# Peptides against a protein of PDB entry 5ONS, part 55

Target 1, 181 residues: chain A of PDB entry 5ONS
Amino acid sequence: MFKKFDEKENVSNCIQLKTSVIKGIKNQLIEQFPGIEPWLNQIMPKKDPVKIVRCHEHIEILTVNGELLFFRQREGPFYPTLRLLHKYPFILPHQQVDKGAIKFVLSGANIMCPGLTSPGAKLYPAAVDTIVAIMAEGKQHALCVGVMKMSAEDIEKVNKGIGIENIHYLNDGLWHMKTYK

## One batch from the design tools (peptide; made by RFdiffusion4, then SolubleMPNN)

Design b2_p15_2_s2 (from b2_p15_2, 7 letters changed)
Fold by OpenDDE base, seed 3:
Structure b2_p15_2_s2 (fold): chain B 181 residues (1-181), chain A 15 residues (1-15)
Amino acid sequence: as target 1 above (181 residues)
Amino acid sequence: SEQEKYTKEVAEKLK
């Protein structure tokens, strides 16, 4: 989603959200990520304005005090930014790729099934379309935010093809954006 | 902090 993204070229405008809209978004975030509920007032304090940065290709980034928190495309589900996920690693279920897959993930490649079933990888139960944090053996911080294209069970059984779609990864265009006020 | 405790818990789970 952000392989060729550049703030200067791809940001269209920024709008400040009304209170009612913010409430709706918070409810949606809790529905998507139940574990975030106790932390949401810390992540999005009531006293702080919430903004949406509108980008090309129907991408929207949710921000508070310049911090990039979540993003979505075409008004689909919200994804946490890696920067937020690093602060709150529990808000997504995890999957772990093997060490050899790291360089491919960091190039924006989708995660193939063998990279999730090989030695050094760890595959946890997850349904198709689940948003997941991609970890790697020996690494503390998530490398990528992805979406399960197959269930964990099917990844184990079929063990070929795209297991997880790469949505946002370390050093992509969103990562380099860092902040937006 | 509680946040740090959760972070550690997740890290241990992934070991």
Scores: peptide ipSAE 0.039, ipTM 0.712, DockQ to the pose 0.117
Fold by OpenDDE base, seed 2:
Structure b2_p15_2_s2 (fold): chain B 181 residues (1-181), chain A 15 residues (1-15)
Amino acid sequence: as target 1 above (181 residues)
Amino acid sequence: SEQEKYTKEVAEKLK
């Protein structure tokens, strides 16, 4: 989603949301990420305005005090930014790739099944279309936010093809955006 | 922030 993303070229505008819209978004976030509920007031304090940075390709980034929190495309599900995920790693279920997959993930490549079934990888139960945090062997912080293109069961069984779609990864355009006020 | 610094360090180590 952000492989060729540049803040200067791909951001269209920024709008401040009404309180009613914010409330709706918070409810959506809790529905998607139930574990975030106790933390949501910390992440999105009521006193702080919430903004949407509108980008090309129908991408919207939810921000508070310049911090990039979540993003979505075409009014689809919200994804946490890696920066937020690093603070709250429990927001997403995890999958772990082996060391060899790291360089490919960091280039924006989708995650192939063997990278999830090999020694050093850890594959946890997850349904297709689940948004997941991609961890790396020997690393504490997620390197990617992805979407299961196959269930964990099918990844193990079939063990070929794209297991997880790479949505947002370290050093992509969104990562380099860092903040937006 | 400390968190940001640590995150950057981790990111660099992933390269």
Scores: peptide ipSAE 0.141, ipTM 0.792, DockQ to the pose 0.051
Fold by OpenDDE base, seed 1:
Structure b2_p15_2_s2 (fold): chain B 181 residues (1-181), chain A 15 residues (1-15)
Amino acid sequence: as target 1 above (181 residues)
Amino acid sequence: SEQEKYTKEVAEKLK
């Protein structure tokens, strides 16, 4: 989603959201990520305005006090930014790729099944379309936010093709955006 | 923050 993303070229504008819209978004976030509910007042304090950074290709980024929190495309599901995920790593279920897959993930490549089934990888139960945090062998912080394209069961069984779609990864265009006020 | 700084360092090491 952000492989060729550049703040200067791909951001259109920024709008401040109404209170009612913010409440709706918070409810959506809780539905997607039930574990975030106790933390939502800390992540999105009531006293702080919530803004949407509108980007090309129908991408929207939720921000509070300049911090990039979540993003979505075409009003689909919300994804946490890696920066938020690093603060709250429990927001997403995890999958772990082996050491050899790291360089490919960081190039924006989708995660192939062998990178999830090999020694050093850890594959946890997850259904198709589940948004997941991609961890790496020997690394503490998530390097990617992805979407399961196969179930964990099928990844193990078939063990070829795209297991997880790469949505947002370390050092992509969104990562380098850092803040937006 | 210290966490942000560490995260950046980790990201650089991953490159």
Scores: peptide ipSAE 0.122, ipTM 0.783, DockQ to the pose 0.050
Fold by OpenDDE base, seed 5:
Structure b2_p15_2_s2 (fold): chain B 181 residues (1-181), chain A 15 residues (1-15)
Amino acid sequence: as target 1 above (181 residues)
Amino acid sequence: SEQEKYTKEVAEKLK
């Protein structure tokens, strides 16, 4: 989603949200990520304005005090940014790729099944379309936010093709935005 | 943060 993304070229505008809209978004976030509820007042303090950075291709980034928290496309599901995920690693279920897959993930490549089934990888139960944090063998921080294109069961059985779609990865265009006020 | 800096540095080394 952000492989060729550039802040100067791909951001259209920024809007401040009304209180009612913020409440709706918070409810959506809790629905998607139930474990976030106790932390939501810390992540999105009531006293702080919430903004949406509107980007090309119908991408929206939810921000508070300039911090990039979540993003979505065409009002689809919310994805946490890697920066938020690093602070709250429990927001997403995890999958772990082996060492050999790291460079490919960091190039924006989708995660292939063998990188999830080989020694050094850890594949946990997950259904198709589940948003997951991609961990890496020997690394403590998530490298990528992805979406299961196959169930964990099918990844093990088929063990070929795209297992997880790469949505947001370290050093992509979103990562380099850092903040936006 | 220090954590973000570390993560970025690790990522850069792997590029």
Scores: peptide ipSAE 0.137, ipTM 0.787, DockQ to the pose 0.047

Design b2_p15_2_s3 (from b2_p15_2, 8 letters changed)
Fold by OpenDDE base, seed 3:
Structure b2_p15_2_s3 (fold): chain B 181 residues (1-181), chain A 15 residues (1-15)
Amino acid sequence: as target 1 above (181 residues)
Amino acid sequence: SEQEEFQAKVAELLE
């Protein structure tokens, strides 16, 4: 989603949200990520304005005090930014790729099934379309936010093709944006 | 600092 993203070229405008809209978004976030509820007031304090940075290709980035928190495309599900996920690693279920897959993930490539079933990888139960944090062998922080394109069960059985779609990865255009005020 | 530690870990991921 952000492989060729550049703040100078791909941001259209920024809008401050009204209170009622913010409440609606918070409810959506709790529905998607139930574990975030106790932390939501810390992540999005009531006293702080919430903004949406509108980008090309119908991408919207939710920000508080310039910090990029979540993003979505075409009013689909919200994804946490890697920067937020690093602070709150429990908001997504995890999958772990082997060491050999790291360089490919960091180039924006989708995660292939063998990278999830080989020694060094760890595959946890997850349904198709689940948003997941991509961890790596020997690394503490998530490298990528992805979406299961196959269930964990099918990844193990078929063990061929795209297992997880790479949505946002470390050092992509969104990562380099850092803040937006 | 906590921020410095975080930056170091991010750098490690990119190696």
Scores: peptide ipSAE 0.250, ipTM 0.811, DockQ to the pose 0.051
Fold by OpenDDE base, seed 1:
Structure b2_p15_2_s3 (fold): chain B 181 residues (1-181), chain A 15 residues (1-15)
Amino acid sequence: as target 1 above (181 residues)
Amino acid sequence: SEQEEFQAKVAELLE
Protein backbone atom coordinates (compact mmCIF):
# COMPACT_ATOMS: atom_id res chain seq x y z
CA MET B 1 0.00 0.00 0.00
CA PHE B 2 2.87 2.38 0.77
CA LYS B 3 5.76 1.01 -1.28
CA LYS B 4 5.84 4.02 -3.58
CA PHE B 5 4.06 6.35 -1.16
CA ASP B 6 5.49 9.82 -0.67
CA GLU B 7 4.06 12.41 1.70
CA LYS B 8 4.62 15.31 -0.66
CA GLU B 9 3.20 13.52 -3.67
CA ASN B 10 0.37 11.46 -2.22
CA VAL B 11 -1.18 13.51 0.59
CA SER B 12 -4.19 15.53 -0.55
CA ASN B 13 -5.46 17.28 2.57
CA CYS B 14 -6.05 17.01 6.31
CA ILE B 15 -9.37 17.49 8.08
CA GLN B 16 -10.39 17.63 11.72
CA LEU B 17 -13.15 15.19 12.61
CA LYS B 18 -16.35 16.00 14.42
CA THR B 19 -17.13 14.40 17.76
CA SER B 20 -19.76 12.08 16.35
CA VAL B 21 -17.39 10.76 13.71
CA ILE B 22 -14.68 10.21 16.30
CA LYS B 23 -17.08 8.20 18.45
CA GLY B 24 -17.96 6.01 15.50
CA ILE B 25 -14.34 5.40 14.68
CA LYS B 26 -13.50 4.55 18.28
CA ASN B 27 -16.30 2.01 18.34
CA GLN B 28 -15.03 0.48 15.13
CA LEU B 29 -11.51 0.29 16.51
CA ILE B 30 -12.73 -1.51 19.62
CA GLU B 31 -14.69 -3.93 17.46
CA GLN B 32 -11.66 -4.67 15.31
CA PHE B 33 -9.17 -4.69 18.17
CA PRO B 34 -10.91 -5.60 21.44
CA GLY B 35 -7.68 -5.44 23.40
CA ILE B 36 -7.27 -1.76 22.62
CA GLU B 37 -10.31 -0.62 24.61
CA PRO B 38 -8.53 0.03 27.94
CA TRP B 39 -5.86 2.01 26.10
CA LEU B 40 -7.97 3.99 23.67
CA ASN B 41 -8.35 7.02 25.94
CA GLN B 42 -4.59 7.14 26.24
CA ILE B 43 -4.07 6.73 22.49
CA MET B 44 -6.87 9.14 21.59
CA PRO B 45 -7.46 11.48 24.54
CA LYS B 46 -10.85 13.18 24.50
CA LYS B 47 -9.28 16.63 24.78
CA ASP B 48 -7.17 16.15 21.66
CA PRO B 49 -8.49 16.69 18.14
CA VAL B 50 -8.57 13.72 15.82
CA LYS B 51 -7.62 14.38 12.21
CA ILE B 52 -7.79 12.44 8.98
CA VAL B 53 -4.97 12.81 6.50
CA ARG B 54 -6.50 12.10 3.10
CA CYS B 55 -4.19 10.54 0.58
CA HIS B 56 -4.36 9.32 -2.99
CA GLU B 57 -5.84 5.91 -3.76
CA HIS B 58 -8.53 6.52 -1.14
CA ILE B 59 -6.11 6.11 1.77
CA GLU B 60 -6.97 7.82 5.06
CA ILE B 61 -4.68 8.14 8.07
CA LEU B 62 -5.99 8.86 11.57
CA THR B 63 -3.79 11.24 13.54
CA VAL B 64 -3.79 12.73 17.04
CA ASN B 65 -1.33 15.51 17.88
CA GLY B 66 0.54 14.73 14.70
CA GLU B 67 1.02 11.06 15.53
CA LEU B 68 -0.06 8.63 12.83
CA LEU B 69 -2.20 6.01 14.53
CA PHE B 70 -4.33 4.04 12.08
CA PHE B 71 -4.97 3.96 8.36
CA ARG B 72 -7.54 2.49 5.99
CA GLN B 73 -8.24 2.31 2.29
CA ARG B 74 -11.63 2.82 0.64
CA GLU B 75 -13.32 2.82 4.04
CA GLY B 76 -12.19 -0.72 4.69
CA PRO B 77 -10.82 -2.01 7.97
CA PHE B 78 -8.42 0.08 10.00
CA TYR B 79 -4.80 -0.95 10.32
CA PRO B 80 -2.49 0.29 13.04
CA THR B 81 0.67 2.04 11.96
CA LEU B 82 3.88 0.28 12.87
CA ARG B 83 4.76 3.22 15.09
CA LEU B 84 1.61 2.71 17.13
CA LEU B 85 1.99 -1.06 17.06
CA HIS B 86 5.49 -0.75 18.48
CA LYS B 87 4.02 1.09 21.47
CA TYR B 88 1.12 -1.33 21.81
CA PRO B 89 2.29 -4.68 20.41
CA PHE B 90 -0.82 -6.51 21.58
CA ILE B 91 -3.17 -4.63 19.23
CA LEU B 92 -2.75 -7.31 16.57
CA PRO B 93 -2.31 -11.04 16.62
CA HIS B 94 1.21 -12.05 15.65
CA GLN B 95 2.81 -14.20 13.01
CA GLN B 96 6.54 -14.80 12.78
CA VAL B 97 8.60 -15.20 9.63
CA ASP B 98 11.98 -16.86 9.47
CA LYS B 99 15.18 -14.85 9.23
CA GLY B 100 15.46 -15.38 5.50
CA ALA B 101 12.12 -13.71 4.83
CA ILE B 102 13.07 -10.42 6.52
CA LYS B 103 14.77 -8.84 3.53
CA PHE B 104 11.84 -9.65 1.27
CA VAL B 105 9.25 -8.31 3.72
CA LEU B 106 11.24 -5.10 4.05
CA SER B 107 11.22 -4.75 0.27
CA GLY B 108 7.44 -4.81 0.31
CA ALA B 109 7.01 -8.37 -0.89
CA ASN B 110 4.09 -10.49 0.17
CA ILE B 111 4.91 -13.27 2.59
CA MET B 112 5.03 -16.68 0.98
CA CYS B 113 3.88 -19.76 2.84
CA PRO B 114 7.34 -21.34 3.21
CA GLY B 115 8.47 -18.28 5.15
CA LEU B 116 5.78 -19.07 7.71
CA THR B 117 6.26 -22.84 7.95
CA SER B 118 10.04 -23.16 7.98
CA PRO B 119 12.25 -23.53 11.03
CA GLY B 120 12.52 -20.19 12.78
CA ALA B 121 9.02 -19.17 11.76
CA LYS B 122 6.01 -19.37 14.06
CA LEU B 123 2.54 -19.70 12.58
CA TYR B 124 -0.38 -19.11 14.92
CA PRO B 125 -4.05 -19.90 14.28
CA ALA B 126 -5.69 -17.18 12.22
CA ALA B 127 -8.52 -16.97 9.72
CA VAL B 128 -8.26 -15.52 6.25
CA ASP B 129 -8.55 -11.71 6.16
CA THR B 130 -7.17 -11.35 9.70
CA ILE B 131 -4.93 -8.32 10.13
CA VAL B 132 -1.70 -9.46 11.75
CA ALA B 133 1.59 -8.14 13.02
CA ILE B 134 4.56 -9.74 11.31
CA MET B 135 7.36 -10.57 13.67
CA ALA B 136 10.71 -12.03 12.69
CA GLU B 137 12.95 -14.71 14.08
CA GLY B 138 15.18 -13.18 16.74
CA LYS B 139 13.63 -9.71 16.49
CA GLN B 140 11.60 -7.85 19.10
CA HIS B 141 9.58 -5.35 17.06
CA ALA B 142 7.08 -5.96 14.28
CA LEU B 143 8.48 -5.29 10.82
CA CYS B 144 5.19 -5.43 8.94
CA VAL B 145 1.42 -5.17 9.17
CA GLY B 146 -0.23 -7.72 6.94
CA VAL B 147 -3.45 -9.51 6.07
CA MET B 148 -3.87 -13.27 6.04
CA LYS B 149 -4.62 -14.35 2.47
CA MET B 150 -4.91 -17.95 3.59
CA SER B 151 -5.86 -19.38 6.93
CA ALA B 152 -3.03 -20.59 9.10
CA GLU B 153 -4.31 -24.11 8.57
CA ASP B 154 -4.22 -23.77 4.80
CA ILE B 155 -0.77 -22.20 4.89
CA GLU B 156 0.51 -25.29 6.66
CA LYS B 157 -1.31 -27.73 4.38
CA VAL B 158 -0.80 -26.08 1.00
CA ASN B 159 2.50 -24.38 1.85
CA LYS B 160 2.57 -22.68 -1.52
CA GLY B 161 1.73 -19.17 -2.71
CA ILE B 162 0.98 -15.98 -0.82
CA GLY B 163 0.18 -16.60 2.82
CA ILE B 164 0.08 -13.00 4.03
CA GLU B 165 -0.30 -9.80 2.04
CA ASN B 166 2.19 -7.09 2.95
CA ILE B 167 0.23 -3.91 3.70
CA HIS B 168 2.64 -1.71 5.68
CA TYR B 169 6.29 -2.46 6.40
CA LEU B 170 9.21 -0.89 8.18
CA ASN B 171 10.85 1.87 6.16
CA ASP B 172 8.01 2.21 3.64
CA GLY B 173 6.44 5.52 2.68
CA LEU B 174 4.09 5.60 5.66
CA TRP B 175 6.93 4.88 8.08
CA HIS B 176 8.87 7.82 6.68
CA MET B 177 6.01 10.25 7.36
CA LYS B 178 6.79 10.04 11.11
CA THR B 179 4.40 12.85 12.11
CA TYR B 180 1.83 15.02 10.36
CA LYS B 181 0.23 18.12 11.90
CA SER A 1 17.26 5.32 26.84
CA GLU A 2 14.09 3.67 25.63
CA GLN A 3 14.27 5.68 22.43
CA GLU A 4 17.83 4.60 21.79
CA GLU A 5 16.92 0.99 22.41
CA PHE A 6 14.03 1.27 19.99
CA GLN A 7 16.23 2.82 17.34
CA ALA A 8 18.71 0.03 17.80
CA LYS A 9 16.00 -2.57 17.29
CA VAL A 10 14.80 -0.85 14.14
CA ALA A 11 18.34 -0.69 12.84
CA GLU A 12 18.77 -4.37 13.60
CA LEU A 13 15.67 -5.18 11.57
CA LEU A 14 17.00 -3.25 8.61
CA GLU A 15 20.33 -5.08 8.57
Scores: peptide ipSAE 0.236, ipTM 0.797, DockQ to the pose 0.053
Fold by OpenDDE base, seed 4:
Structure b2_p15_2_s3 (fold): chain B 181 residues (1-181), chain A 15 residues (1-15)
Amino acid sequence: as target 1 above (181 residues)
Amino acid sequence: SEQEEFQAKVAELLE
């Protein structure tokens, strides 16, 4: 989603959200990420305005005090930014790729099934379309936010093709967008 | 510092 993204070229505008819209978004976030509920007031303090940075290709980035928190495309599900995920690693269920897959993930490549079933990888139960944090063997911070294109069960059985779609990865265009005010 | 430790861990992913 952000492989060719550049803040200078791809940001269109920024709008401040009304209270009613913010409430709706918070409810959606809790629905998507139940574990975030106790932390939501810390992540999105009530006194702070919530903004949407509108980008090309119908990408929207949710921000508070200039911090990039979540993003979505075409009003689909929200994804946490890696920067937020690093602060709150429990927001997403995890999958772990082996050490050899790191370089490919950081180039924007989708995660292939063998990278999730090989020694050093850890594949946890997850349904198709689940948004997941991609961890790596021997590393403590998520390197990617992805979407399960196959269930964990099918990844183990089929063990070929795209297991997880790479949506946002470390050092991509969104990562380089540190803040926006 | 905590921030430096975080930066180091992130940088480790890029090695």
Scores: peptide ipSAE 0.227, ipTM 0.789, DockQ to the pose 0.052
Fold by OpenDDE base, seed 5:
Structure b2_p15_2_s3 (fold): chain B 181 residues (1-181), chain A 15 residues (1-15)
Amino acid sequence: as target 1 above (181 residues)
Amino acid sequence: SEQEEFQAKVAELLE
């Protein structure tokens, strides 16, 4: 989603949301990520304005005090940014790729099944379309936010093709955006 | 700094 993303070229505008819209978004976030509810007040303090940065290709980034928190495309599901995920690693269920997959993920490649079934990888139960944090063998921080394109069960059985779609990865265009006010 | 944090994360992943 952000392989060729550049803040200067791909951001259209930024709007400040009214209270009713913010409440709706918070409810959506809790529905998607129930575990976030206890931390939502410190992630999105009521005293701080919430903004949406509108980008090309119908991408919207939710921000508070310039911090990029979540993003979505075409009013689809919200994804946490890696920067937020690093602060709150429990927001997403995890999958772990082996060491060999790291360089490919960081180039924006989708996660292939063998990278999830090999020694060093850890594949946890997950249905298709589940948004997941991609961890790596022996590493502390998530390197990617992805979406299951196959169930964990099918990844194990088929073990061929794209298991997880790479949506947002470390050092992509969104990562380099850092802040936006 | 943010740059140092980034470098640390990248270094960890690329080691």
Scores: peptide ipSAE 0.270, ipTM 0.828, DockQ to the pose 0.043

Design b2_p15_2_s4 (from b2_p15_2, 11 letters changed)
Fold by OpenDDE base, seed 2:
Structure b2_p15_2_s4 (fold): chain B 181 residues (1-181), chain A 15 residues (1-15)
Amino acid sequence: as target 1 above (181 residues)
Amino acid sequence: SEQDAYTAAVAEALK
């Protein structure tokens, strides 16, 4: 989603949200990520304005105090930014790729099944279309936010093709935005 | 910010 994304070229505008809209978004976030509920007032304090940065290709980024928190495309599901996920790693279920897959993930490549079934990888139960945090063997922090294109069960059985779609990865265009005020 | 520097360092460590 952000492989060729550039803040200067791909951001259209930024709007401040009304209270009612913020409440709706918070409810959506809790629905998607139930574990975030106890932390949501910390992540999105009531006193702080919530903004949406509108980008090309129907991408929207939710921000508070300049911090990029979540993003979505075409009003689809919200994804946490890696920066938020690093603070709250439990927001998403995890999958772990082996060491060899790291360089490919960081180039924006989708995660192939063998990278999730090989020694050093860890594959956890997850249904197709689940948004997941991609962890790496020997690393503490997520390197990617992805979407299961196969269930974990099918990844193990088929073990070929794209297992997880790479949505947002370290050092992509979204990562390099850092903040937006 | 310190947090930005930290997360950036994490990114570099993954390379």
Scores: peptide ipSAE 0.114, ipTM 0.771, DockQ to the pose 0.047
Fold by OpenDDE base, seed 4:
Structure b2_p15_2_s4 (fold): chain B 181 residues (1-181), chain A 15 residues (1-15)
Amino acid sequence: as target 1 above (181 residues)
Amino acid sequence: SEQDAYTAAVAEALK
């Protein structure tokens, strides 16, 4: 989603959200990520305005005090940014790729099934279309946010093709955006 | 910020 993303070229505008819209978004976030509820007031303090940065390709980034928190495309589900995920790693269920897959993930490549079934990988139960944090063998912090294109069960059985779609990864255009006020 | 520094360090460590 952000492989060729540049803040100066791909950001269109920024809007401040109304209170009612913010409430709706918070409810959606809790629905998508139930574990976030106790932390939501810390992540999105009531006293702070919430903004959406509108980008090309129908991408929207949810921000508070310039911090990039979540993003979505075409008003689909929200994804946490890696920067937020590093603070709150429990927001997403995890999958782990082996060491050899790291360089490919960091190039924006989708995660292939063998990279999730190898001895250095860890594949946890997850349904298709689940948004997941991609962890790496020997690393503590997520390197990618992805979407299961197959269930964990099918990844294990088929073990061929794209298992997880790479949505947002370390050092992509969103990562380098850092903040937006 | 301190958070940015730590996050950047994590990114570098993954290279």
Scores: peptide ipSAE 0.102, ipTM 0.756, DockQ to the pose 0.048
Fold by OpenDDE base, seed 3:
Structure b2_p15_2_s4 (fold): chain B 181 residues (1-181), chain A 15 residues (1-15)
Amino acid sequence: as target 1 above (181 residues)
Amino acid sequence: SEQDAYTAAVAEALK
């Protein structure tokens, strides 16, 4: 989603949200990520304005105090940014790729099934379309936010093709945006 | 920010 993304070229404008809209978004976030509920008040304090950075390709980034928190495309599901996920790693269920897959993930490549079934990888139960944090063998922090294109069960059985779509990865255009106030 | 420096270091370590 952000492989060729640049703040100067791909951001259209930034709007401050009304309180009613913020409440609706918070409810959506809790529905998508139930584990975030106890933390949502410190992530999005009531006293702080919430903004949406509107980008090309119908991408919207949710921000508080300039911090990029979540993003979505075409009013689809919200994804946490890697920067938020590093602070709250439990927001998403995890999947782990082997060491050899790291360089490909960091180039924006989708995650193929063998990279999730090989020694060093860890594949946890997850349904298709689940948003997941991609971990790497021997590393503590997520390197990618992805979407299951197959269930974990099917990844193990079929073991070929795209298992997880790469949505946001370390050093992509969103990562380098850092803040927007 | 301190958070930005931390996450940048994490990204570098993952390369």
Scores: peptide ipSAE 0.102, ipTM 0.740, DockQ to the pose 0.047
Fold by OpenDDE base, seed 1:
Structure b2_p15_2_s4 (fold): chain B 181 residues (1-181), chain A 15 residues (1-15)
Amino acid sequence: as target 1 above (181 residues)
Amino acid sequence: SEQDAYTAAVAEALK
């Protein structure tokens, strides 16, 4: 989603949200990520304005005090930014790729099944379309936010093709955006 | 930090 993203070239505008809209978004976030509920007041304090940075290709980034929190495309599901996920790693279920897959993930490539089934990888139960944090063998912090394109069960059985779609990864355009005030 | 070192290593690898 952000492989060729540049803040100067791909951001259109920024709007401050009304209270009612913010409440709706908070409810949606809790529905998507139940584990975020106890932390949501800390992440999005009631006293702080919430903004949406509107970008090309129908991408929207939710921000508070300049911090990039979540993003979505075409009014689809929200994804946490890696920067938020690093602070709250429990927001998403995890999958782990082996060492060999790291360089490909960080080039923006989708995650192939063998990178999830080989020694050094860890594959946990997850259904198709589940948003997941991609961990790396030997690393503490998530390197990617992805979407399961196959169930964990099918990844193990088929073991070829795209297992997880790469949505947001370290050093992509969103990562380099860092903040937006 | 660990994350800073990780991202720095990634940046070098992508050059």
Scores: peptide ipSAE 0.057, ipTM 0.723, DockQ to the pose 0.042

Design b2_p15_3_s1 (from b2_p15_3, 6 letters changed)
Fold by OpenDDE base, seed 5:
Structure b2_p15_3_s1 (fold): chain B 181 residues (1-181), chain A 15 residues (1-15)
Amino acid sequence: as target 1 above (181 residues)
Amino acid sequence: SLEEAIEKYYEELNK
């Protein structure tokens, strides 16, 4: 989603959200990520305005005090940014790739099934379309936010093709954006 | 605390 993204070229505008809209978004976030509920007030304090950075390709980034928190495309599900996920790693369920897959993930490549079933990888139960944090063998912080394109069960059985779609990864355009005020 | 929450999460994840 952000492989060729550049803040200067791909951001269109920024809008401040109404209180009622913010309330709706918070409820949606809790529904998507139940574990975030106890922390949502410190992530999105009531006293702080919430903004949407509108980008090309129907991408929207949710921000508070310039911090990039979540993003979505075409009003689909929200994804946490890696920066938020590094602070709150429990927002998403995890999948772990082997060491050999790291360089490919960091190039924006989708995660192939063998990288999730090989020694050093850890595959946890997850249904198709689940948003997941991609961890790596020997690394503490998530490398990528992805979406299960196959269930964990099918990844183990088929063990070929794209297991997880790479949505947002370290050093992509969103990562380099850092903040937006 | 956040640290405790993170620790608990990983404990459950690796259980």
Scores: peptide ipSAE 0.385, ipTM 0.887, DockQ to the pose 0.626
Fold by OpenDDE base, seed 1:
Structure b2_p15_3_s1 (fold): chain B 181 residues (1-181), chain A 15 residues (1-15)
Amino acid sequence: as target 1 above (181 residues)
Amino acid sequence: SLEEAIEKYYEELNK
């Protein structure tokens, strides 16, 4: 989603959200990520305005105090940014790729099934379309936010093709955006 | 604390 993303070229505008809209978004976030509920007031304090950075290709980035928290495309599900996920790693279920897959993930490549079933990888139960944090052996912080294209069960059984779609990865355009006020 | 929550999460994940 952000492989060719550049703040200068791809950001259109920024809007401050109404209180009612913020409340709705918070409810959506809790629905998507139940584990975030106890922390949501810390992540999005009531006193702080919430903004949406509108980008090309119908991408929206939710921000508070300049911090990029979540993003979505075409009114789809919200994804946490890696920066938020690094602070709150429990927001997403995890999947772990082997060391060999790291360089490909960091190039924006989708995660192939063998990279999730090989030694060094850890595949946890997850349904298709689940948003997941992509971890790697020996790494503390998530390398990527992805979406399961197959269930964990099918990844193990089929063990070929795209297991997880790469949505947002370290050093992509969104990562380099850092903040937006 | 957040640190404790993170630690507990990883403990559960690694079971």
Scores: peptide ipSAE 0.402, ipTM 0.894, DockQ to the pose 0.641
Fold by OpenDDE base, seed 2:
Structure b2_p15_3_s1 (fold): chain B 181 residues (1-181), chain A 15 residues (1-15)
Amino acid sequence: as target 1 above (181 residues)
Amino acid sequence: SLEEAIEKYYEELNK
């Protein structure tokens, strides 16, 4: 989603949301990420305005105090930014890729099944379409946010093709934004 | 800081 993204060229505008809209978004976030509920008030304090940064290709980024928290495309599901996920790693279920897959993930490539089933990888139960954090062995911080294109069960069974779609990865265009006021 | 830790992490991943 952000492989060729550039803040200077791909951001259109920024709008401040009404309180009613914010409440709706918070409820949606809790629905998508139940574990975030106890933390949502500190992530999105009531006293702070919430903004949407509108980008090309129908991408929207939810921000509070300049921090990029979540993003979506075409009003689809919200994804946490890596920056938020690094602070709250429990927001997403995890999958771990092997060492060989890391360089490809960081180039924006989708995660192939062998990179999730080989030694060094760890594949946890997850249904298709689940948004997941991609981890590397021995590391505490996610390097990628992805979407399961196959269930964990099917990844193990079929073990070929795209297992997880790469949505947002370390050092992509969204990562480089850092903040937006 | 967390930012610094992430930067170090990134550098490690790219070795």
Scores: peptide ipSAE 0.280, ipTM 0.863, DockQ to the pose 0.061
Fold by OpenDDE base, seed 4:
Structure b2_p15_3_s1 (fold): chain B 181 residues (1-181), chain A 15 residues (1-15)
Amino acid sequence: as target 1 above (181 residues)
Amino acid sequence: SLEEAIEKYYEELNK
C-alpha cells in the first residue's frame, strides 16, 4: 500500500474530525482490536483533536497531535501504523516469519507460506482476512502489518502461495512520513 | 503498567 508512497506527492488534504465521528471511530477500533480498549484514552486523549490525512488511492490516516496512529483504504478496516504497534504490540495477533523471509518482507513482498511454516517461523491460529503483525526471530519490533490471505490452518496444509499480504512494512513510505500536523 | 502488559502478552503468546 505504501511502497511508492511519498508524503509530498500522495497527501491530498487534512481534516479535523467532529466529536461524533471520533466516537464512532473509537468504537470501531475497539471492535476491531478489543485489546486496545484500556489504552485508547492515552492513545487518543479526549482533549486532543483527531485528524484524518487524506491521501491518494483512497487512503486515510488517523492522527492525534501529529502522530500517525491508524490508516485505512476505501473506508475498509483500520490498520495500526507500525509506530503505534511498536508501542502497543498486543493490538494485533502475531505471525513470525523465518530469518530468510525478512529481506523480502522489507522489500514489500507478500509473505509466502513456506516462510511461515519453515524452521524459525511461528504460525499462530488466525482466520483469513485477519490483520496481523509480522514478527521475525531475533527482532523485538514488528516488521510489517499484513492481512491473512489464507487461514493459518490452510497455510500449514497447502504450504504454497501467498499466505499473508504485505500492507505496511518497516521503511516504507508511511514509515518515513513520521508525523503530520 | 504498559511494560507489564507487554510482558504478560508475550508470556501468554509463547506458552
Scores: peptide ipSAE 0.396, ipTM 0.890, DockQ to the pose 0.627

